# Ledger of designs, part 71: peptides against a protein of PDB entry 3ZN8

Target 1, 125 residues: chain A of PDB entry 3ZN8
Amino acid sequence: LEEYDKIQKKMEDVMEGKGKLTLRDVYAQIIALRKMGPLSKVLQHIPGLGIMLPTPSEDQLKIGEEKIRRWLAALNSMTYKELENPNIIDKSRMRRIAEGSGLEVEEVRELLEWYNNMNRLLKMV

## One batch from the design tools (peptide; made by RFdiffusion4, then SolubleMPNN)

Design b2_p20_8_s3 (from b2_p20_8, 12 letters changed)
Fold by OpenDDE base, seed 5:
Structure b2_p20_8_s3 (fold): chain B 125 residues (1-125), chain A 20 residues (1-20)
Amino acid sequence: as target 1 above (125 residues)
Amino acid sequence: KEERKRALLLLIEEFRKKEL
């Protein structure tokens, strides 16, 4: 719960222009989501909400978990400087991260594109 | 074999950069 509240506060600070979302913040969010389990399972424990939300199929949950596991491998293969400043990650750094994580360069690019899109979205809210 | 050695050297360099 405390880790989740810290992440939420960080997202609020970024939306207010008081900070920047980093890949370290993304890492913390992924870890918090894995500890709490799928938010859908948490919402299923709320009487009346469990009927109204389409529960992802077990197969969709497994696919999502595998993608998250791959992104964690990539994040674990980044330097602290890269985690704090993802914009410094060039083609050479992406290749190193991919080789270190056992991923394709395209998967590392996808993570960075997702991060960039998320950071743009948070600035528009 | 050479690519694996290069990957290992990059990992070692990366660990050193994380401890600094």
Scores: peptide ipSAE 0.041, ipTM 0.515, DockQ to the pose 0.019
Fold by OpenDDE base, seed 4:
Structure b2_p20_8_s3 (fold): chain B 125 residues (1-125), chain A 20 residues (1-20)
Amino acid sequence: as target 1 above (125 residues)
Amino acid sequence: KEERKRALLLLIEEFRKKEL
């Protein structure tokens, strides 16, 4: 819960324009979400949200857990500078991260695309 | 504050659903 509250506060600060989300924040979020379980189980405890969000199937949760495990491997293969400033990650860095994590370059690209999309959406909220 | 928390949680869940 404490880790989740820190992540939430960081995301609030980003939405207020007081900072940016980094891949370190993403790493911390992934770890917190794994400890809490499916976010749908957390959201069902929020009055008025439990009816609006279909719960993912057990098979979807397993697929998502495998994808998260791969993303953690990619994040663990990144340098401190890359984690703090993901915009420096070019094609050469993506290839190195992929090779170091045992992933395809496409999976590293997908993680970075997800990060960029999340950071854009947080600025619109 | 609470509405912002809800919006944030919904956003995270929507990303999880797109990735699943």
Scores: peptide ipSAE 0.039, ipTM 0.569, DockQ to the pose 0.342
Fold by OpenDDE base, seed 2:
Structure b2_p20_8_s3 (fold): chain B 125 residues (1-125), chain A 20 residues (1-20)
Amino acid sequence: as target 1 above (125 residues)
Amino acid sequence: KEERKRALLLLIEEFRKKEL
């Protein structure tokens, strides 16, 4: 719960333009969300949202858990400088991260694209 | 504060659904 509250506060600060979301913040979020289980279960406790969100199938949950595991491997292969400023990650850095994590370069690119999209959306709210 | 929390949770859930 305390880890989740810290992550929520960081995301609120980013939405208010008071900070930047980093891949270190993403790493902490992934760990907290894994401890809480599917976010759909958390949203079911919010009045009016539990009826509107379909519960993922068991197979979709397994696919999501494997994807998260792969992203954690990529994040664990990043330098502190890359985690704090993901915009420095060029093709050479992506290849090194992929090789160090046992992933395809495309999977590392997908994580970075997701991060960039998340930052864009947080600034629009 | 609570509405911002709901909006943030919905945003995260939309990203999770896109990755599933």
Scores: peptide ipSAE 0.042, ipTM 0.570, DockQ to the pose 0.351
Fold by OpenDDE base, seed 3:
Structure b2_p20_8_s3 (fold): chain B 125 residues (1-125), chain A 20 residues (1-20)
Amino acid sequence: as target 1 above (125 residues)
Amino acid sequence: KEERKRALLLLIEEFRKKEL
C-alpha cells in the first residue's frame, strides 16, 4: 500500500507539473503491483465493488504477469541514466537492452512507447 | 554463437560505462 501511494503521489506531482515520470517510477510501480497482487483480487475483497468487475481469466492474469516479468528484465538491463532519462534510449541502447534482457527489440520499444504515452497522458490531465 | 558473444561484449562495455 505505501509503495502504491508513493507512485500515485508521483503521478499526481507529474500531473501538477512538479516532476517527471521516469522508468525508475515505472519499476517501483511494477514492484508495488506484484506485491499487491492482481487489483481484481483486491477489489473482490471490497464489499459492494465485487459486483461485475470482469475478473480477468486466469490465463489473462498469467499473460499480464509474463509481460510484467519481461518489462522488469528490460528495466534491470537499463543504465541508471536510461532509467532517469528514458528519452536518451536510441536504437543502439534499445538493442543492447533487448539482448541483455533476452527480449525482442520490439518488446523494449513497446515498453518505451507505453512510458511515453503514459507521460503524455499525465501531462494532459 | 557469434551473436551471443556480441551481446555479451556489448553488455560488458555498458557495465563498464555504468561504473564511469
Scores: peptide ipSAE 0.046, ipTM 0.523, DockQ to the pose 0.018

## One batch from the design tools (peptide; made by RFdiffusion4, then SolubleMPNN)

Design b2_p21_1_s1 (from b2_p21_1, 13 letters changed)
Fold by OpenDDE base, seed 4:
Structure b2_p21_1_s1 (fold): chain B 125 residues (1-125), chain A 21 residues (1-21)
Amino acid sequence: as target 1 above (125 residues)
Amino acid sequence: ELDKREQEEFLQLLIAKLKNE
C-alpha cells in the first residue's frame, strides 16, 4: 500500500507537469505490482469486488506474469540514460537490449510503445 | 522488508550502470 501510494503520488506529479514518467518509474511500478500479486488475489476474494472487476482467468494472470518478467529482463538490459530518456532508444539500442535480455526486438518495441502510450495518456489528463 | 532490499538492489544496479557509462 505504501509503495502504491508513492507510485500514485509520482503519477499525480507527472500528470500535473511536475515530473516526467521514465522507464525507471515503470520498473518501480512493475516491482510494486509483483509484490501486490498475493494481495491482488486476496482482493479478488473480497465479496462484491469480484462482481465489479472481471477476475482475469488464471491463464490470463500467467500470461501477464510472463509478459512482466520479459519486460523486467528488457529493463535490466537498458543503460541508465535509456531508462531516464527512453526516446534515445534507436534500432541499434533495441537490438542490443533484445540480445542482452533474450527477447525478440519486437518485444522490446512493444514495451517502448506501451511506455509511449502511457506517457501520452498522462499528458492528456 | 523484501521491498526495501529490492529497491536498494535496483538503486545499486543504477549506480553501477552510471559508473560504467
Scores: peptide ipSAE 0.017, ipTM 0.481, DockQ to the pose 0.030
Fold by OpenDDE base, seed 1:
Structure b2_p21_1_s1 (fold): chain B 125 residues (1-125), chain A 21 residues (1-21)
Amino acid sequence: as target 1 above (125 residues)
Amino acid sequence: ELDKREQEEFLQLLIAKLKNE
């Protein structure tokens, strides 16, 4: 599931041609995607994704949707400065975000790791 | 792509976050 969400977001970010991805951009994209309906329908509208990835099971889609919802809670607990410059998020900020969102610190770390991986991939394109 | 309405809603959220910094 984590790989499917990563690929989806990468494809969207590459299509927007923005030279710098921020967590602000990630937040905006997640909100836009959720308005399109269930994650299963959104994934079907992404060019190339349906060809490269096996159709996830219904259970996998539900787990992915829950993960995105938890990440939105984390993003909602971030300051503007943190959203624009996620690299400033230290252990203290990460703990505050986790407490404010009702998440484990590890879940916030996972979101930041995902973001860092996306930035690495965007630099290769 | 975010529609104009979604962009405005997001901007209002960002303004609220800036005020709380």
Scores: peptide ipSAE 0.018, ipTM 0.484, DockQ to the pose 0.032
Fold by OpenDDE base, seed 3:
Structure b2_p21_1_s1 (fold): chain B 125 residues (1-125), chain A 21 residues (1-21)
Amino acid sequence: as target 1 above (125 residues)
Amino acid sequence: ELDKREQEEFLQLLIAKLKNE
């Protein structure tokens, strides 16, 4: 619970323009979400939300879980400087991260693109 | 309690990465 509260506070600070979302923050968020179990189970315990949200198929949940595991492998292969400043990750760094994590370069690119889109969205709020 | 142990493990992983730079 304390980890989740720290992540929420960090997200609030970023939304208020008082901070920057880093890949370290993303890593912490993924770990916290995995501890809570499938978000579908958490949402099912909220009265009214379990009826209104389409439950993803079991296959979609498995695909999502595998994608998260791959992203964690990529994040684990990054340096501290890269986690704090993802904008320094060039093609050479991206290839090293892919090789170190056993991923395709395109999968690492997809993670960075997702991060950049999320960070732009949070700055717009 | 599990939250504190995993925070410590994450911090140890970060420290280990900083030492390997």
Scores: peptide ipSAE 0.017, ipTM 0.480, DockQ to the pose 0.029; fails the geometry check
Fold by OpenDDE base, seed 5:
Structure b2_p21_1_s1 (fold): chain B 125 residues (1-125), chain A 21 residues (1-21)
Amino acid sequence: as target 1 above (125 residues)
Amino acid sequence: ELDKREQEEFLQLLIAKLKNE
């Protein structure tokens, strides 16, 4: 019960934009983006949202979707402590996560590097 | 904002992970 209340409070804090970016937050964002599915594609066509991401080719979209799916598998193989504090993920933890998700260790490293870059960017704001 | 149902599903996954630690 106490652990449940802690998780609820942390989710509320994330929803309120309180705290540092964690891999839990990344997981939530990926799930949200995937559920927006066709709607996110429609939003990319709205003139003025300034995210003129060059519409990736259909093949690039498929590659991106596969990469996101693989990252979700990695995130699903992480412990709660790792999701909350990704900085504790050492080589041994990376190997375990890779094995549990069916990924290469380098793919897990890439996810962590991406997270670290995003977290650095957020600290500059 | 995550849908309330999605939040609940995610919370359940986190609880399950905590129990397995």
Scores: peptide ipSAE 0.024, ipTM 0.498, DockQ to the pose 0.032

Design b2_p21_1_s2 (from b2_p21_1, 16 letters changed)
Fold by OpenDDE base, seed 1:
Structure b2_p21_1_s2 (fold): chain B 125 residues (1-125), chain A 21 residues (1-21)
Amino acid sequence: as target 1 above (125 residues)
Amino acid sequence: DLDKREQDRFLELLIAKIKNE
């Protein structure tokens, strides 16, 4: 519960323009979500989401879980400095992270692109 | 792209959690 409240406060601060979402924050969120159980349970606890979003098939949930697992491997292969400031991740760092996590460079690029998009969207809300 | 739809859903979930609390 305390980890969840810290994550929410951090997200609120980012939305208000008082902070920056980092990959460390993303890591903490993923870990908190995994502690809450399968993504299916997390989705079921969000009122109205089952009405507004098509309930993902069990297969889509498994694909999403595997993608999150791969992203955790990438995040675990990053340095603290990279997690706090993802903008320093150049092609050389990206390749090292990919090799260290057993991922393709493209998968690491997708994570970074996702992070950048999320950080932009949170600032627009 | 399935990946983009998953990203959008995860984002929507994240935003929905923020808005409902």
Scores: peptide ipSAE 0.036, ipTM 0.560, DockQ to the pose 0.363
Fold by OpenDDE base, seed 4:
Structure b2_p21_1_s2 (fold): chain B 125 residues (1-125), chain A 21 residues (1-21)
Amino acid sequence: as target 1 above (125 residues)
Amino acid sequence: DLDKREQDRFLELLIAKIKNE
């Protein structure tokens, strides 16, 4: 509960323009999400979302879990400076992160694009 | 399009977790 309250407050601060979402925040969120159990259970515990979103097939949940696991590997291969300021991640840094995480450079790019889009969405809400 | 839907879902998941706990 306390970990969620911190994540909530951080998201609120970002939405209010009082803060910036970082990849460290993303990492903390993913870890918190994983502590709750499989994405299937996570989705089931979200009131209204299970009603509004087609329940992803068990296979889609497994794919999502694997993607999250791969992104965690990428995040674990980032420096503190990169986690705090993802905008400094150039092609050389992306390549290093990819090599260190066993990912393709494109998968690291996808994570960064996802982060950038999330950060935009949070500022729009 | 697929990435945006995944992002929206992930955002909804995060927000909904934040609201439920």
Scores: peptide ipSAE 0.041, ipTM 0.566, DockQ to the pose 0.320; fails the geometry check
Fold by OpenDDE base, seed 5:
Structure b2_p21_1_s2 (fold): chain B 125 residues (1-125), chain A 21 residues (1-21)
Amino acid sequence: as target 1 above (125 residues)
Amino acid sequence: DLDKREQDRFLELLIAKIKNE
């Protein structure tokens, strides 16, 4: 509960423009979601969204879980400084992270692009 | 397309959690 409240407060600060979403925040959120169970169960607890979102197929859930697992491996291979400020991650850092996580450099790039897009979306809300 | 849908879902989850407290 305390970890959840910290994540929520951080997201509120980001949405209000008082904070910045970091990869540490992403990591914390992924861990919190995994503790709460499958993303589908979390979505079912949201009033009104469970009716509008098609229940992902079991195969889509497995693909999503594998992607999250790979991203966690990448995040675990990052330094604290990289997690707090992902903008410092250059090609050399991406390669190191990829090698340390058993991922392709392209998969690390996709995670960073995902993060950048998410951070932009949160600033528009 | 899949990445965008994952992003949208993640954002929706965050917003919904913020709104329900």
Scores: peptide ipSAE 0.037, ipTM 0.541, DockQ to the pose 0.406
Fold by OpenDDE base, seed 3:
Structure b2_p21_1_s2 (fold): chain B 125 residues (1-125), chain A 21 residues (1-21)
Amino acid sequence: as target 1 above (125 residues)
Amino acid sequence: DLDKREQDRFLELLIAKIKNE
């Protein structure tokens, strides 16, 4: 509960423009969501989301869960400095992270692109 | 397209969490 409240307050601060979402915040959020159960169950508890989003097929849910597991492996292979400031991740760092996590370099690039897009979207709200 | 839908879902999860507490 205490970790959850810290994550929520951080998200509020970021949405109000008082903070920056980092990959550490993303990691903490993914772990918190996984503790709540499968992503499908979490999405079903959000009022209105089940009406606006097509229910993903079981295969799409499995693919999404596997992608999240791979991203967690990448995040676990990052340094604290990289988690706090992802823009320092150059090609050399990206290759090291990929090798350390057993991922393709492209999968690490996709995570960073996803983070950058998410951080932009949160600042627009 | 898949990445955008994943981003939208994650954003909606965060917003809904903030609104429901």
Scores: peptide ipSAE 0.045, ipTM 0.567, DockQ to the pose 0.384; fails the geometry check

Design b2_p21_1_s3 (from b2_p21_1, 17 letters changed)
Fold by OpenDDE base, seed 1:
Structure b2_p21_1_s3 (fold): chain B 125 residues (1-125), chain A 21 residues (1-21)
Amino acid sequence: as target 1 above (125 residues)
Amino acid sequence: SLDKELQERILQLLINKLKNE
């Protein structure tokens, strides 16, 4: 719960323009979610959300876990500077990260695109 | 997927912020 609250506060700060979402933040979120289990279980404890998120099937969980495992491998292959400033990741860095993580360069690109989209969404508020 | 759940959470935070404005 404490880890989750820190993550939530960080997201709120980014949405208010008080901070920047980094890949380090993404890493922390992924780890926290894995520790707590499905987010639906976490959200059930938040009063007033009223949105019953469907519990994912076991097969959906496995697919999600595999994708997250691959993204964690990519994140673990990044330098601290890259995690804090993902915008410095060029083609050479992407290739190094892919090779170090056993991923395709496209999978690393997909992670970065996902990050960029999330960062954009948070800034639109 | 867990990434989808994360996206859903971010979306929910955005919606909640908009509702509170």
Scores: peptide ipSAE 0.023, ipTM 0.506, DockQ to the pose 0.220
Fold by OpenDDE base, seed 2:
Structure b2_p21_1_s3 (fold): chain B 125 residues (1-125), chain A 21 residues (1-21)
Amino acid sequence: as target 1 above (125 residues)
Amino acid sequence: SLDKELQERILQLLINKLKNE
């Protein structure tokens, strides 16, 4: 719960323009979410939201766990400088990260694209 | 998926911000 509150505050600060979302923040969030279990289960305890959110099937949970594992492998293969400033990750860095994590370059690109989209979304609010 | 859960969390933060304005 304490880790979750820190992550929430960081996300709020980013949304207020007081900070920048980094891949280090993403890593911390992934770890916190894994400890809490699926976010859908947490949201089911919120009055009015439980009816609107479908419960993922067991197969969807397994697919999600595999994706999390792959993204964690990529993040663990990044340098501190890359985690703090993902925009410095060029094609050469992407290839190194992919090779170090046992992933395809396209999977690393997907993670970075997702990060960029999330960071853009947070800045628009 | 991880991306879906993170997106849902971000969406919830956005909704909460809008409700508190």
Scores: peptide ipSAE 0.028, ipTM 0.511, DockQ to the pose 0.298
Fold by OpenDDE base, seed 3:
Structure b2_p21_1_s3 (fold): chain B 125 residues (1-125), chain A 21 residues (1-21)
Amino acid sequence: as target 1 above (125 residues)
Amino acid sequence: SLDKELQERILQLLINKLKNE
């Protein structure tokens, strides 16, 4: 509960322009979501919510879970400075991160692009 | 051997992480 409150407060601060979303925050959110895995299944059983949300196929869930595992590997291969300031990640850093995580450079680039898009969206709200 | 290459790669990754902190 304390971890969730911290994440929520951080998201609120970013949406209000009082902070910046970092890859460290993204990491914390992913870990929190994985811990909530059983709860998300419970929410799908709430009458009315399951009808409004397309239930992804089991195969799509597996693909999504694998993608999250890969992104976590990339995040674990980053330095503290990179996690706090992803904009410093150049081609050399991306290659190092990819090699350290067992990913293709393109997968690391995809993660960074996703982060940049998310950070832009949060600032526009 | 594959094991030596793996060890050398791990060492290089650790060094790179330390250099970029």
Scores: peptide ipSAE 0.032, ipTM 0.470, DockQ to the pose 0.020
Fold by OpenDDE base, seed 4:
Structure b2_p21_1_s3 (fold): chain B 125 residues (1-125), chain A 21 residues (1-21)
Amino acid sequence: as target 1 above (125 residues)
Amino acid sequence: SLDKELQERILQLLINKLKNE
């Protein structure tokens, strides 16, 4: 819960223009989500929401967990400068990150695209 | 050996990471 509060505050600060979302923030978010378990399980503990939300199948949970694991591998293969300033990640850096994490370059690109989309959305709100 | 080649590749990746910090 404390980690979630820090992440929420960070997102609020970014929305207010007091900071930028970094891949370090993304890493913290992923770790916090893994500690809390599937969002569906968290939401099931909220009175009135548990009945309305379809529980993801075990297979969907496994797919999501695998995706998170792969993204964590990519993040762990980045330098501190890349985590703080993802915009410096060029094709050469993406290839290095992919090789270091055992991922395809396309998977690293997908993570960066996700980050860029999130960062744009947070700045628009 | 395949293991030696893998170790060398890992070392190169670590060196590259350090160079790009």
Scores: peptide ipSAE 0.022, ipTM 0.459, DockQ to the pose 0.019

Design b2_p21_1_s4 (from b2_p21_1, 16 letters changed)
Fold by OpenDDE base, seed 4:
Structure b2_p21_1_s4 (fold): chain B 125 residues (1-125), chain A 21 residues (1-21)
Amino acid sequence: as target 1 above (125 residues)
Amino acid sequence: DLDKKEQERFLLLLIAKKKNE
């Protein structure tokens, strides 16, 4: 709960223009979510929410977990400077991250695009 | 030959990461 509250506060600060979401924040969020276990199972036990949110199939959960595991490998291959300022990640850095993670360069690009889209959404709200 | 150069490049990049560059 404390880790969740810190993440929410960070998102609020970014929405108010008081902070910047970094890949370090993304890393912390992923770890916090993994520690809480399958939050989907916790949400399924909230009366009324299970009717409003289509419960992902167990197969969709496994696909999502594998995607998150691959993104964690990429994040672990980044430098502190890259995690704090993902916009410095050029083609050479992206290739290094992919090689260090055992991922395709396209998968690292997908992570960065997801991060950029999230930052755009947070600035629009 | 190309594989050895790529391995050397990879090692140099790992060293740079460790130096926080």
Scores: peptide ipSAE 0.030, ipTM 0.490, DockQ to the pose 0.020
Fold by OpenDDE base, seed 1:
Structure b2_p21_1_s4 (fold): chain B 125 residues (1-125), chain A 21 residues (1-21)
Amino acid sequence: as target 1 above (125 residues)
Amino acid sequence: DLDKKEQERFLLLLIAKKKNE
């Protein structure tokens, strides 16, 4: 609970322009969410998401959980500098991260693209 | 062998990671 509150406060600070969202923050968020239990239970506790999104099928929840596991493997293969500054991750770094995590380079690229999209959304709010 | 060069590159990157962390 305390870890989740710290993460929410940091997300608020980033939205207010007082901070920068990093992949370290993403890692901390994923770990905190996994400690709360299955994704189905976590999504039910997020106000507004349960009303606007169709309840994902059990199969969609499993696919989402596996994707998060793969992203955690990628994050665990990153250096501290890469987690703090994901923009330094070039093709050579992506390949190393992919090899170290047992992922395709495209999956590492997808994670970085997701992070970049999140940063764009946070700047618009 | 391309595979041996790739393994050597991977080892060097792991060592560099451990030094820069």
Scores: peptide ipSAE 0.032, ipTM 0.485, DockQ to the pose 0.021; fails the geometry check
Fold by OpenDDE base, seed 5:
Structure b2_p21_1_s4 (fold): chain B 125 residues (1-125), chain A 21 residues (1-21)
Amino acid sequence: as target 1 above (125 residues)
Amino acid sequence: DLDKKEQERFLLLLIAKKKNE
């Protein structure tokens, strides 16, 4: 619970322009969501939130879970400097991360692209 | 025993590298 509150506060600070979203923040958020386990499923059953998020099929949930596991492997293969400043990740670093995580370089690129898109979205708010 | 200690040393070096790079 305390870890979740810290993540929420960090997200609020980022949305207020007081902070920067990092891959460290992304990692912490993914871990927190996974620790919530059944509670995250309960939140999907809250009337109003479920209408905006089509309930993915069980197969889509499994695919999503596998993608998250692969992204966690990539994040675990990053240095602290890379997690804090993802913009330093060049082609050489990206290849190292891919090799260290057992992923394709393209999968690491997709994670970084996702991060960049999220960070752009947060700057527009 | 020596192989396990070498593996532990290698892991510690990797962790240290991850913190410093």
Scores: peptide ipSAE 0.016, ipTM 0.442, DockQ to the pose 0.018
Fold by OpenDDE base, seed 3:
Structure b2_p21_1_s4 (fold): chain B 125 residues (1-125), chain A 21 residues (1-21)
Amino acid sequence: as target 1 above (125 residues)
Amino acid sequence: DLDKKEQERFLLLLIAKKKNE
């Protein structure tokens, strides 16, 4: 609960323009999500949303969980400087992170692309 | 697609906050 409150406060500060979303914030969010369980269970507790969202199949949940585990491995292989400033991650750093995490370079690129898209969306709100 | 679920969760948190203000 305390970790969730810190994540919410950080998201609030970013939305107010008082900060930036970092990969450290992403890491904290992923950990908090894993503790809460499948998003479908969380959304089922919201009146009206649980009826409109298709429940993912068990196979889709497993694929999603494996992808999260792979992203956590990538994040754990990053330096503090990279987590705080993901824009410094060049091809050489991306290869090192991939090798250190046992991932393909393309998977690390996908994580960074996802982060960049999320950070752009946050700045628009 | 985990990216879509993470995006959806993030969007829902943003919407929930905006509604509570």
Scores: peptide ipSAE 0.071, ipTM 0.554, DockQ to the pose 0.368

